# Designs tried in a protein design run: peptides against a protein of PDB entry 6IDX. Part 152

Target 1, 380 residues: chain A of PDB entry 6IDX
Amino acid sequence: KELAKLSADVTFATEFINMDGIIVLTRLVESGTKLLSHYSEMLAFTLTAFLELMDHGIVSWDMVSITFIKQIAGYVSQPMVDVSILQRSLAILESMVLNSQSLYQKIAEEITVGQLISHLQVSNQEIQTYAIALINALFLKAPEDKRQDMANAFAQKHLRSIILNHVIRGNRPIKTEMAHQLYVLQVLTFNLLEERMMTKMDPNDQAQRDIIFELRRIAFDAESDPSNAPGSGTEKRKAMYTKDYKMLGFTNHINPAMDFTQTPPGMLALDNMLYLAKVHQDTYIRIVLENSSREDKHECPFGRSAIELTKMLCEILQVGELPNEGRNDYHPMFFTHDRAFEELFGICIQLLNKTWKEMRATAEDFNKVMQVVREQITRA

## One batch from the design tools (peptide; made by RFdiffusion4, then SolubleMPNN)

Design b2_p18_1_s2 (from b2_p18_1, 5 letters changed)
Fold by OpenDDE base, seed 4:
Structure b2_p18_1_s2 (fold): chain B 380 residues (1-380), chain A 18 residues (1-18)
Amino acid sequence: as target 1 above (380 residues)
Amino acid sequence: SAAERRKKLMEKAAKEAK
């Protein structure tokens, strides 16, 4: 107990480390010997002292044995562990993951996000916070392939649901540290959009052009079977498509693919448009047809609006930015849906279309509409 | 605090992950 308190002091820590004190603490954990009187209390203080000593950065985290890692991971993965031990074990695992890629690899083999989700279903907000912090650490340190897998996994769906129901909609105020961890989780998840945001459309890629054609088909030929999509259209059909792409509100109505060559938002805008068209087809068709049937210069250009809105959302959500320790702002909507960004886009494009109508905007007012929409989104 | 040190470590790790 005294050691755990003194270990927070850098002078004491330096002297204790020079006496191989950390090695003694690690061996106490490694032994796993429950035969000692007051084992749980002793272990809790041992883990506290270890963490405080290591947090001085005097000793590399790579000094820990695989046996130590397995013991600590065991305290997190096993049921009926003392809360004091669990809390410290989560904190130690977080620190190990953050400080060492080698330790991350070992820990990622010993624990699953599913096991950590169980620690979110408790009334203790500190345990919940440390569990999310460890999830965030694992997510941050994961290779890109594993990060994408973590994001797509059922564990993330379940994680979002559990966070929504037990943390956000909980009967208790969210503390600043929990809010920070929720912010970090949001940032790390939205950063997965960065690749698509920075992916330029290839105007020569037929598969990508077929997506734009599918947007046209859904908007104007919704009753037509895609199998009846006429092959290489005659010049007259090309002229029809040019008209359709103009009605869709693309800037380049001759070759809409060119509108997606700018990054940001690149292909992410096309992904959002396709998601809207497939998942919210009635909303998509309504927005397009309401503006395509106007001849009064008050048409909201859907294609241009979707691109600029996607870019704006990326800017507002700071896609590709690093999590900042001073921030604790998170969007609850992020936890309501798996495709939260695309759903947010679907809400915001309707807001944009409404705002455009209310302002009686023309193409010259486009930037003014976007400013108003930005203010509306950032105040919501 | 230990929590602040961990936050700084996370920022460092985030910079190294880019």
Scores: peptide ipSAE 0.108, ipTM 0.835, DockQ to the pose 0.831
Fold by OpenDDE base, seed 5:
Structure b2_p18_1_s2 (fold): chain B 380 residues (1-380), chain A 18 residues (1-18)
Amino acid sequence: as target 1 above (380 residues)
Amino acid sequence: SAAERRKKLMEKAAKEAK
């Protein structure tokens, strides 16, 4: 107990480390020996002292043995562990993962996100916070190939549902630290969109052009029986498509693929448009047709709006940015839907279309509408 | 605090992961 208090002092820590004191603490954990009176209390203080000593940065985290890692992982994976031991064990694992890639690899083999889910179901918000912090550490330190798997595991309705029900909708106010960990988790998950955000469309890629054609088909051919497209000549069809792409609100009516060559938002804007068109077809068709029938110069250019909105959402959600220590703002919708970004886009594009109508905007007002929409999104 | 030190470590690790 006194050691745990004194270990916060850098002078004491230096002297204690010089006396090989940290090695003694690691050996106490490694032994796993429950034979001592007050073992749980002693272990809790041992883990506190160890963490405080290591937090001085005097000793490398790579000094820890695999046996130590397994014992700490055991305290996190075993049921009925003392809450004080569990909290410190989660904090130690977080610190190990953050400080060492070699320790990350070892810990990622011993602990699954599924085991950490059990610690989110408790009423103790500190345990919940440390569990999410460890998930975030594992996610951050994961190789790019494994980050998608972790995001998919997070996209598992179960983890999101547990966070939503036990943390966000819990009977206790969310503390600043928990809000920060939820923010970090959001940032790390949305950073997986960075690749698509930075992917330029190839105007010569037929598969990508077929997606733009599918957007046109869904908007304008949804009521047309596919049987009644008469074999009218290729030139009339090209001229028809140019008109349709104008009605869709693309900037380049001749070659809409050129609108997706700008990064950000690149292909991510096309992904959002396609998601809206397939999942929210009635909403998509309504937005397009309401603007395609206007001859009053008050048409909202859907294609341009979708691109600029996708870019704006990437900026608001910090896609491709690092999590900042001072930020605690997370979007609850991130925990309510598997495709939270695309669903947010679908809500925001409707808001944009509404705001455009309310402002009686023209193409000259485009930037002004986008500014108003940004303020509405950031206040919601 | 230990929590603040861990936050700084997270930011450092995030910078190293890019």
Scores: peptide ipSAE 0.114, ipTM 0.838, DockQ to the pose 0.848; fails the geometry check
Fold by OpenDDE base, seed 3:
Structure b2_p18_1_s2 (fold): chain B 380 residues (1-380), chain A 18 residues (1-18)
Amino acid sequence: as target 1 above (380 residues)
Amino acid sequence: SAAERRKKLMEKAAKEAK
């Protein structure tokens, strides 16, 4: 207990480390010897002292043995561990993951996200916070090929539902540290959109053009079988498509692919449009047809609006930015849906369309409408 | 604090992951 308190002092820590004191603490954990009276209390103070000593950055985290890692992981994977030991074990695993890629690999083999989810189903917010912090550390340190798998594991309705029901909708105020961990998790998840946000459409890629054609088909030919691949369309068909792309509100109604060559938002805007068209088809068709039937200058250009809204949402959500230690603002909606960004887009595009109508906007008012919509989104 | 040091480590690790 005294050692755990003194270990926070850098002068004491330096002298204790110089006396190989940290090696003694690691050996106590490695031994797993439950023979002592008050073993749990002694272990909790040992883990506290170890963490405080290591937090001075004097000793490399790579000094820990595989036996030590397995013992700490064992305290997290076992259902009936003392809360004090569990909390410190989660914090040690977090620190190991953050400080060493080699330790990340070993830890990722010893623990599952499913085991960490069990620690979210508790009334202790500190345990929940450390469990999310470890999930965030694992997510951050995951190689790019596995990062999507971590996101998919997070997109598992189970983890989101557990966070939503046991953390966000809990009968207790969310502390600043929990809010920060929820923010970090949001940032790490939305950063997976950065690739699509920075992907330019290739105007010569037929598969990408076929997505734009599918948007047209869903809006205007909803009863037509998709099996009519646009063969080499006659000049009459090209003229028809130009009209349809104008009605869809693309800036380049001759070649809508050109509207997606600017990054940001690049292909992410097209992904949002396609998601809206497929998942919320009635909403999509309504928005397009309400504006396409207008012969007045008050038509809301859907295509242009969707692109600029996607860009605006990326700016508001800081897509591609790193998590900041001073930030704790998270969106509860992030935990309500697996495709939360696309769902947010679907809500915001309806808000934009409504605001456009209420303002009686024309194409000249476009930037003013976008500013009003930005203020509405950021105040919500 | 130890918590502040861990936050800084996470920020550093995030910068190294970009």
Scores: peptide ipSAE 0.097, ipTM 0.828, DockQ to the pose 0.810
Fold by OpenDDE base, seed 2:
Structure b2_p18_1_s2 (fold): chain B 380 residues (1-380), chain A 18 residues (1-18)
Amino acid sequence: as target 1 above (380 residues)
Amino acid sequence: SAAERRKKLMEKAAKEAK
């Protein structure tokens, strides 16, 4: 207990570390010797002293043994552990994951996200915060292949549901630290969109062109009986498609694929359009047809608007940016839906169309409309 | 605080992960 308090002092820590004191603390954890009177209290203070000593950055985290890691992981995976030991064990695991890729690999083998989710179902907000902090550390340090798997896993869907029900919708005010961890989790989740945001469309890829053609089909052919497309020559079909791509509001009416060669937002804009067209088909058709039927200069170009809105959303959400220590702004919407970015796009594209009408905008006002929409999104 | 030190550590780890 006294050691745990003194370990916060850098002078004491330096002297104690120089005496190999930290090695003695690690061996006390490794021994697992429950025969001592007040073992749980002694262990809690040992873990506190260990963490405070390591926080000075004098000793490398790679000094810890596999046995030590397994003992700490054991305290997190056991269902009936003392809360004081659990809290310190979560904090130690977080620190190990953040400081060492080799320790990350060992910890990721010993602990599942499912085990950490169990610590979110408790009433203790500090335990919940440390559990999310460890999840965030594991997510941050995961190799790129495993990050996508973590996001798509049933465990992540379950994690979002548990966070929503037990943290966000809990009967307690969210503390600043929990809000920060939710923000970090949100940022790390949005960073998975960076690949698609930076992927250029290949105008020669037929499969990608078929997606643009599907957007056209959903907008204009969904009401037309497939029977009466007369065998009019390839040129008349190309001219017809150019008109349809103009009505869709693409900048390049001849080859809309060229509009997706700019990164950001690259293919992510096309993904959003396709999601809107398939999941919210009535909304998509309404937006496209309402603008395509205007012979007035007040048409809102859907294709251009969707691309620039996707780019704007990436900028607002800071896609590809690092989590900032000073931020705690999380969006509850991102915990309510599996495809929350595409749903946000679907809400914002309707807001854009409404704002365009209210402003009586023309194509020359496009940037002014986008500025007003940005202000509306950032105030919501 | 220990929480502030861990936040700084997370930021450092995030910078090293880019």
Scores: peptide ipSAE 0.105, ipTM 0.831, DockQ to the pose 0.840

Design b2_p18_1_s3 (from b2_p18_1, 8 letters changed)
Fold by OpenDDE base, seed 2:
Structure b2_p18_1_s3 (fold): chain B 380 residues (1-380), chain A 18 residues (1-18)
Amino acid sequence: as target 1 above (380 residues)
Amino acid sequence: SRFERLKRLQEEAAREAA
């Protein structure tokens, strides 16, 4: 107990580490010897002292043995009643994952996100916070392939549901530390959009061109059976499509694929447009047709607006940026829907269309409208 | 929350368009 308190002092820590004191603490954990009276209390103080000593950055985290890692992971993976040991074990694992890629690999073999989710189903917000912190650490340090798998897994849907029900909708106020961990989880989730945001459309890729054609079809041919694959596009059909792409509000209405060659937002804008068209078809058709029927130069160019809005949302959400310390602004909506970014886009594109009308904007006012929309989104 | 406000703005926009 006294050691744990003194370990917060850098002078004491330096001397204690120089005397191989940290090795003694690790051996106490490794031994698992329940022979001592008050073993659980002693272990809790041992883990506290270990954390405080390691936080000084004097000793590398790579000094820990595999036996130590397995013991700590065991305290997290087993249904333990001792909250004090569990809390410190979660914190140790978080620090190990954050500070060492080699320790990450070992820990990722010993524990699952599913086991960590069980620690979210408790009333103790400190345990919940450290469980989310460890999930965030694992997510941050995961290789790109595994990171995407973690994001797509049923575990994420379940994780979001558990966070929503047991943390966000809990009867307790969210503390600053928990709010920070929720923010971190959001940032890490949005960073998965970076690949699509930085993917350029290939104007020669037929599959990508077919998506643009599908946007046209949904807007203008909603009653036409998709079985009439446009045969060899006669020059008349090309001219017809050029008119449709103009009505859709693309900048390049001859070859709309060119509008998606800029990164950001690249293909992510097309993904958002397609999601809107398929999932919110009535809203999509309404926005497109309302602006396509205007002859007064007050038409809102949907295609251009969707691209610039996607870019703006990426900027507002800081897609591709690491989470900042001290930020705690999280959005509960991102825990309520699997495709929350696309849903946010769908909300914001309607806001943009409304703002365009209210301002009686023309194409020359485009940047002014976008600035007003940015302010509305950021103040909301 | 920020999102609840955005959702309200969406619902208002949908009501004004109907």
Scores: peptide ipSAE 0.007, ipTM 0.352, DockQ to the pose 0.018
Fold by OpenDDE base, seed 1:
Structure b2_p18_1_s3 (fold): chain B 380 residues (1-380), chain A 18 residues (1-18)
Amino acid sequence: as target 1 above (380 residues)
Amino acid sequence: SRFERLKRLQEEAAREAA
């Protein structure tokens, strides 16, 4: 207990480390022997002292043995009654993951996200906070291939559901630290969109052009029997498509694929449009048709608006950026749905369309409308 | 520091568990 308290002092820490004191602490953990009187209390103070000593940055985290890692991981992965040991073990694992890529690899082999989710199903918000912090550390330090696997895993759907039900909708006020960890998790989740955000459309890729054609089909051909697409000459068909792409509000009416060559938002904007068209078809058709029938210059250009809105949402959500220290603003909506970004886009595109009408905007007012929409989104 | 905050949380939780 006294050692744990004194370990917060840098002078004491330096002297204790110079005496190989940290090695003694690691050996106590490595022994794993529960036969000692007051073992749980002794272990809790040992882990506290170890954390305090390591926080000074005098000793590299890479000094720890695999046996030490396995013992600490064991305290997290096994059912334990001692909350004090669990808290300190979660904090040690978080620090190990954050400070060493080699320790990340070893820890990722010893623990699963599923085991950490079990620590979210408790009434103790501090345990929940440390569990999310460790999940965030693992997510942050995961290589790109493993981050995608973590994102696609059943664990992510389950994790979101558990966070929503046991943390966000819990009977206790969310403390600042929990709010920060939820913010971090949100940012790390949205960073998975970075690849699509930075992917340029290839205007020559037929599969990508077929997606744009599908957007046109859903908007204008939804009532037309696909059998009655008359074999009218290739030129009349091209001219018809140019008109349709103009009505869809693309900037390039001849080749809408060119509108997706700019990154950001690249292909992510097309993904959002396709999601809206397939999942919220009635909303999509309504937005497009309300603007396609207007000759009064008050038409909202859907294609252009969707691209710029996707870019704006990426900026607001800090897609591709590291989480900022001290921020604690998270959106509960992002824990309610698997496709939360696309759902947010669907809400915001309706808001944009409404705001455009209310402002009686023309194409010249486009940037003003986008500014008003940005303010509305950031205040919500 | 983040660590001092973690420590305070651990001390609070230890008091609630006692």
Scores: peptide ipSAE 0.017, ipTM 0.554, DockQ to the pose 0.041
Fold by OpenDDE base, seed 5:
Structure b2_p18_1_s3 (fold): chain B 380 residues (1-380), chain A 18 residues (1-18)
Amino acid sequence: as target 1 above (380 residues)
Amino acid sequence: SRFERLKRLQEEAAREAA
């Protein structure tokens, strides 16, 4: 206990480390000897002293043995461990993962996200916080292939559900530390969109062009009797599609694929548009037709608006950026749905369309509307 | 004017952020 307290002092820590004191603490953990009276209390203070000593940054985390890692991971994976030991073990594992890629690899072999999810189903918010912190550390340090697997796994859906039900909708106020970890998890989750955000549309890719054509079909052909598909020549058909793409509000109404060649938001904007058109078809059709029927120059260009809104949402959500220390602004909505970004887009595109109407905007006011919408989104 | 309305909406949006 006294050692744990003194270990917070840098002068004491330096002297103790110079005397190989940290090695003695690691060996004590490695021994796993449960035979001592007050073992749990002694171990909790040992882990505290170890963590406090390591927090000075004097000793590399790579100094720890595989036996030590296995022992700490064992305290996290075993269901009946003292809460004080569990908390410190989670904190140590988090620090190990964050400070060493080699330790990450070893820890990722010893523990699963599923085991950490069990620590979220408790009333102790501190345990929940450290469990999410360790999940975040593992997610941050995962190679791209494993990170995508972690994101796509049923574990992430389950994780979001458990966080929503046991943390966000819990009967306890969310502390600053938990809010930060929820923010970090949100940022790391949205960073999975970076690939699509940075993917340029290939105007020659027929499959991608077929998606744009599907957007047109959903908006305009849903009411057209298939009998009136005029068998008229390729030129009349191209001219018809050019009109439809203009009504959809694409900047390049001749070749809408060109609007998706800029990154960000690249293909992510097309993904959002397609999601809206398929999942919220009535909303999509309404937005498009309300603006396509207007000849008063107050039409909101849906295609351009969708692209710029997607870009704006990526900027607001810091897609592709590392989480910042001290930030704690998380959005509970992102834990309610698997496709939360696309749902947010669907809400925000309606807000944009409403704001455009309220402002009686024209194409010249586009940037002003986007600024107002940005302010509305960032305040919500 | 249309411009004054846009400005008011920007100012209202700015006040709701504060």
Scores: peptide ipSAE 0.006, ipTM 0.339, DockQ to the pose 0.016; fails the geometry check
Fold by OpenDDE base, seed 3:
Structure b2_p18_1_s3 (fold): chain B 380 residues (1-380), chain A 18 residues (1-18)
Amino acid sequence: as target 1 above (380 residues)
Amino acid sequence: SRFERLKRLQEEAAREAA
């Protein structure tokens, strides 16, 4: 206990480390010997002293043995561990992951996100906080290929549900520390959108062009009797598509693919449009047809609006930015749905369409409408 | 606090990863 307190002092820590004191602490953990009546208390203070000593940055985290890692991981994976040991073990693992890519790899082999989710199903908010902090560390340090897998995994869906039910909707006030970890998790999850946000559409990519064509099909052919399949001439088809793309509110009526070449929001806007068209088809068709049937210059250009709204949402959510110090503002809605960004887009595009009508806007008012919509979204 | 140190480390690690 006294050692753990003194280890916070840099002068003491330096001298203790120079005497190989930290090696003695690591060996105590590695031995795993439960022979002492006060072993749990001693171990808790040992782990505290170890953390305080390592926080001075005098010793590299890479000095730890694989046996040490396995012991610490064991304390997190075993269900009947003392709460004080569990808290310190989670914090050690977090620090190890954050400070060393080599340690991240070793820890990622020993611990699963599923095991960490079990520590969220407890009443102790400190344990919950350290469990989320470790998940965030693992997410942050994961290779880019593995980050997407972590986000798509059933574990992530389950994680969001558990956080929602046991943390956000819990009977206890959320402390600043927990709020920060929820903010971090939200930022790291939205940063997975950065790749799509920065992906330019290739106007020559047939698969991407087929998505735009599918948007047209869903809007205009879903109600058309299969008998009026436009049979005949290639020229009539081109003229028809140009008209349809104008009615969809694309800026480039001839080649709508050109509207997605600007980054941000790049392909992310097309992903949102396709999600809306497939998952909320009635809403999509209604928005498009209501504006496409107007000839009064008060048409809300859906395509342009969807692109600019996607860009705006990326700016509001700070997509591509790292988590900031001291921020603790998180959106509970993010934990309610797996496709929360696309659902938010679907809500906001309806708000935009409503605001456009209420303002009796024309194409010249576009930026004014977007500013009003921004204020509405940021105040909600 | 210990938590403030962990925050700083997380933030430093985030800056180094950028």
Scores: peptide ipSAE 0.011, ipTM 0.478, DockQ to the pose 0.713

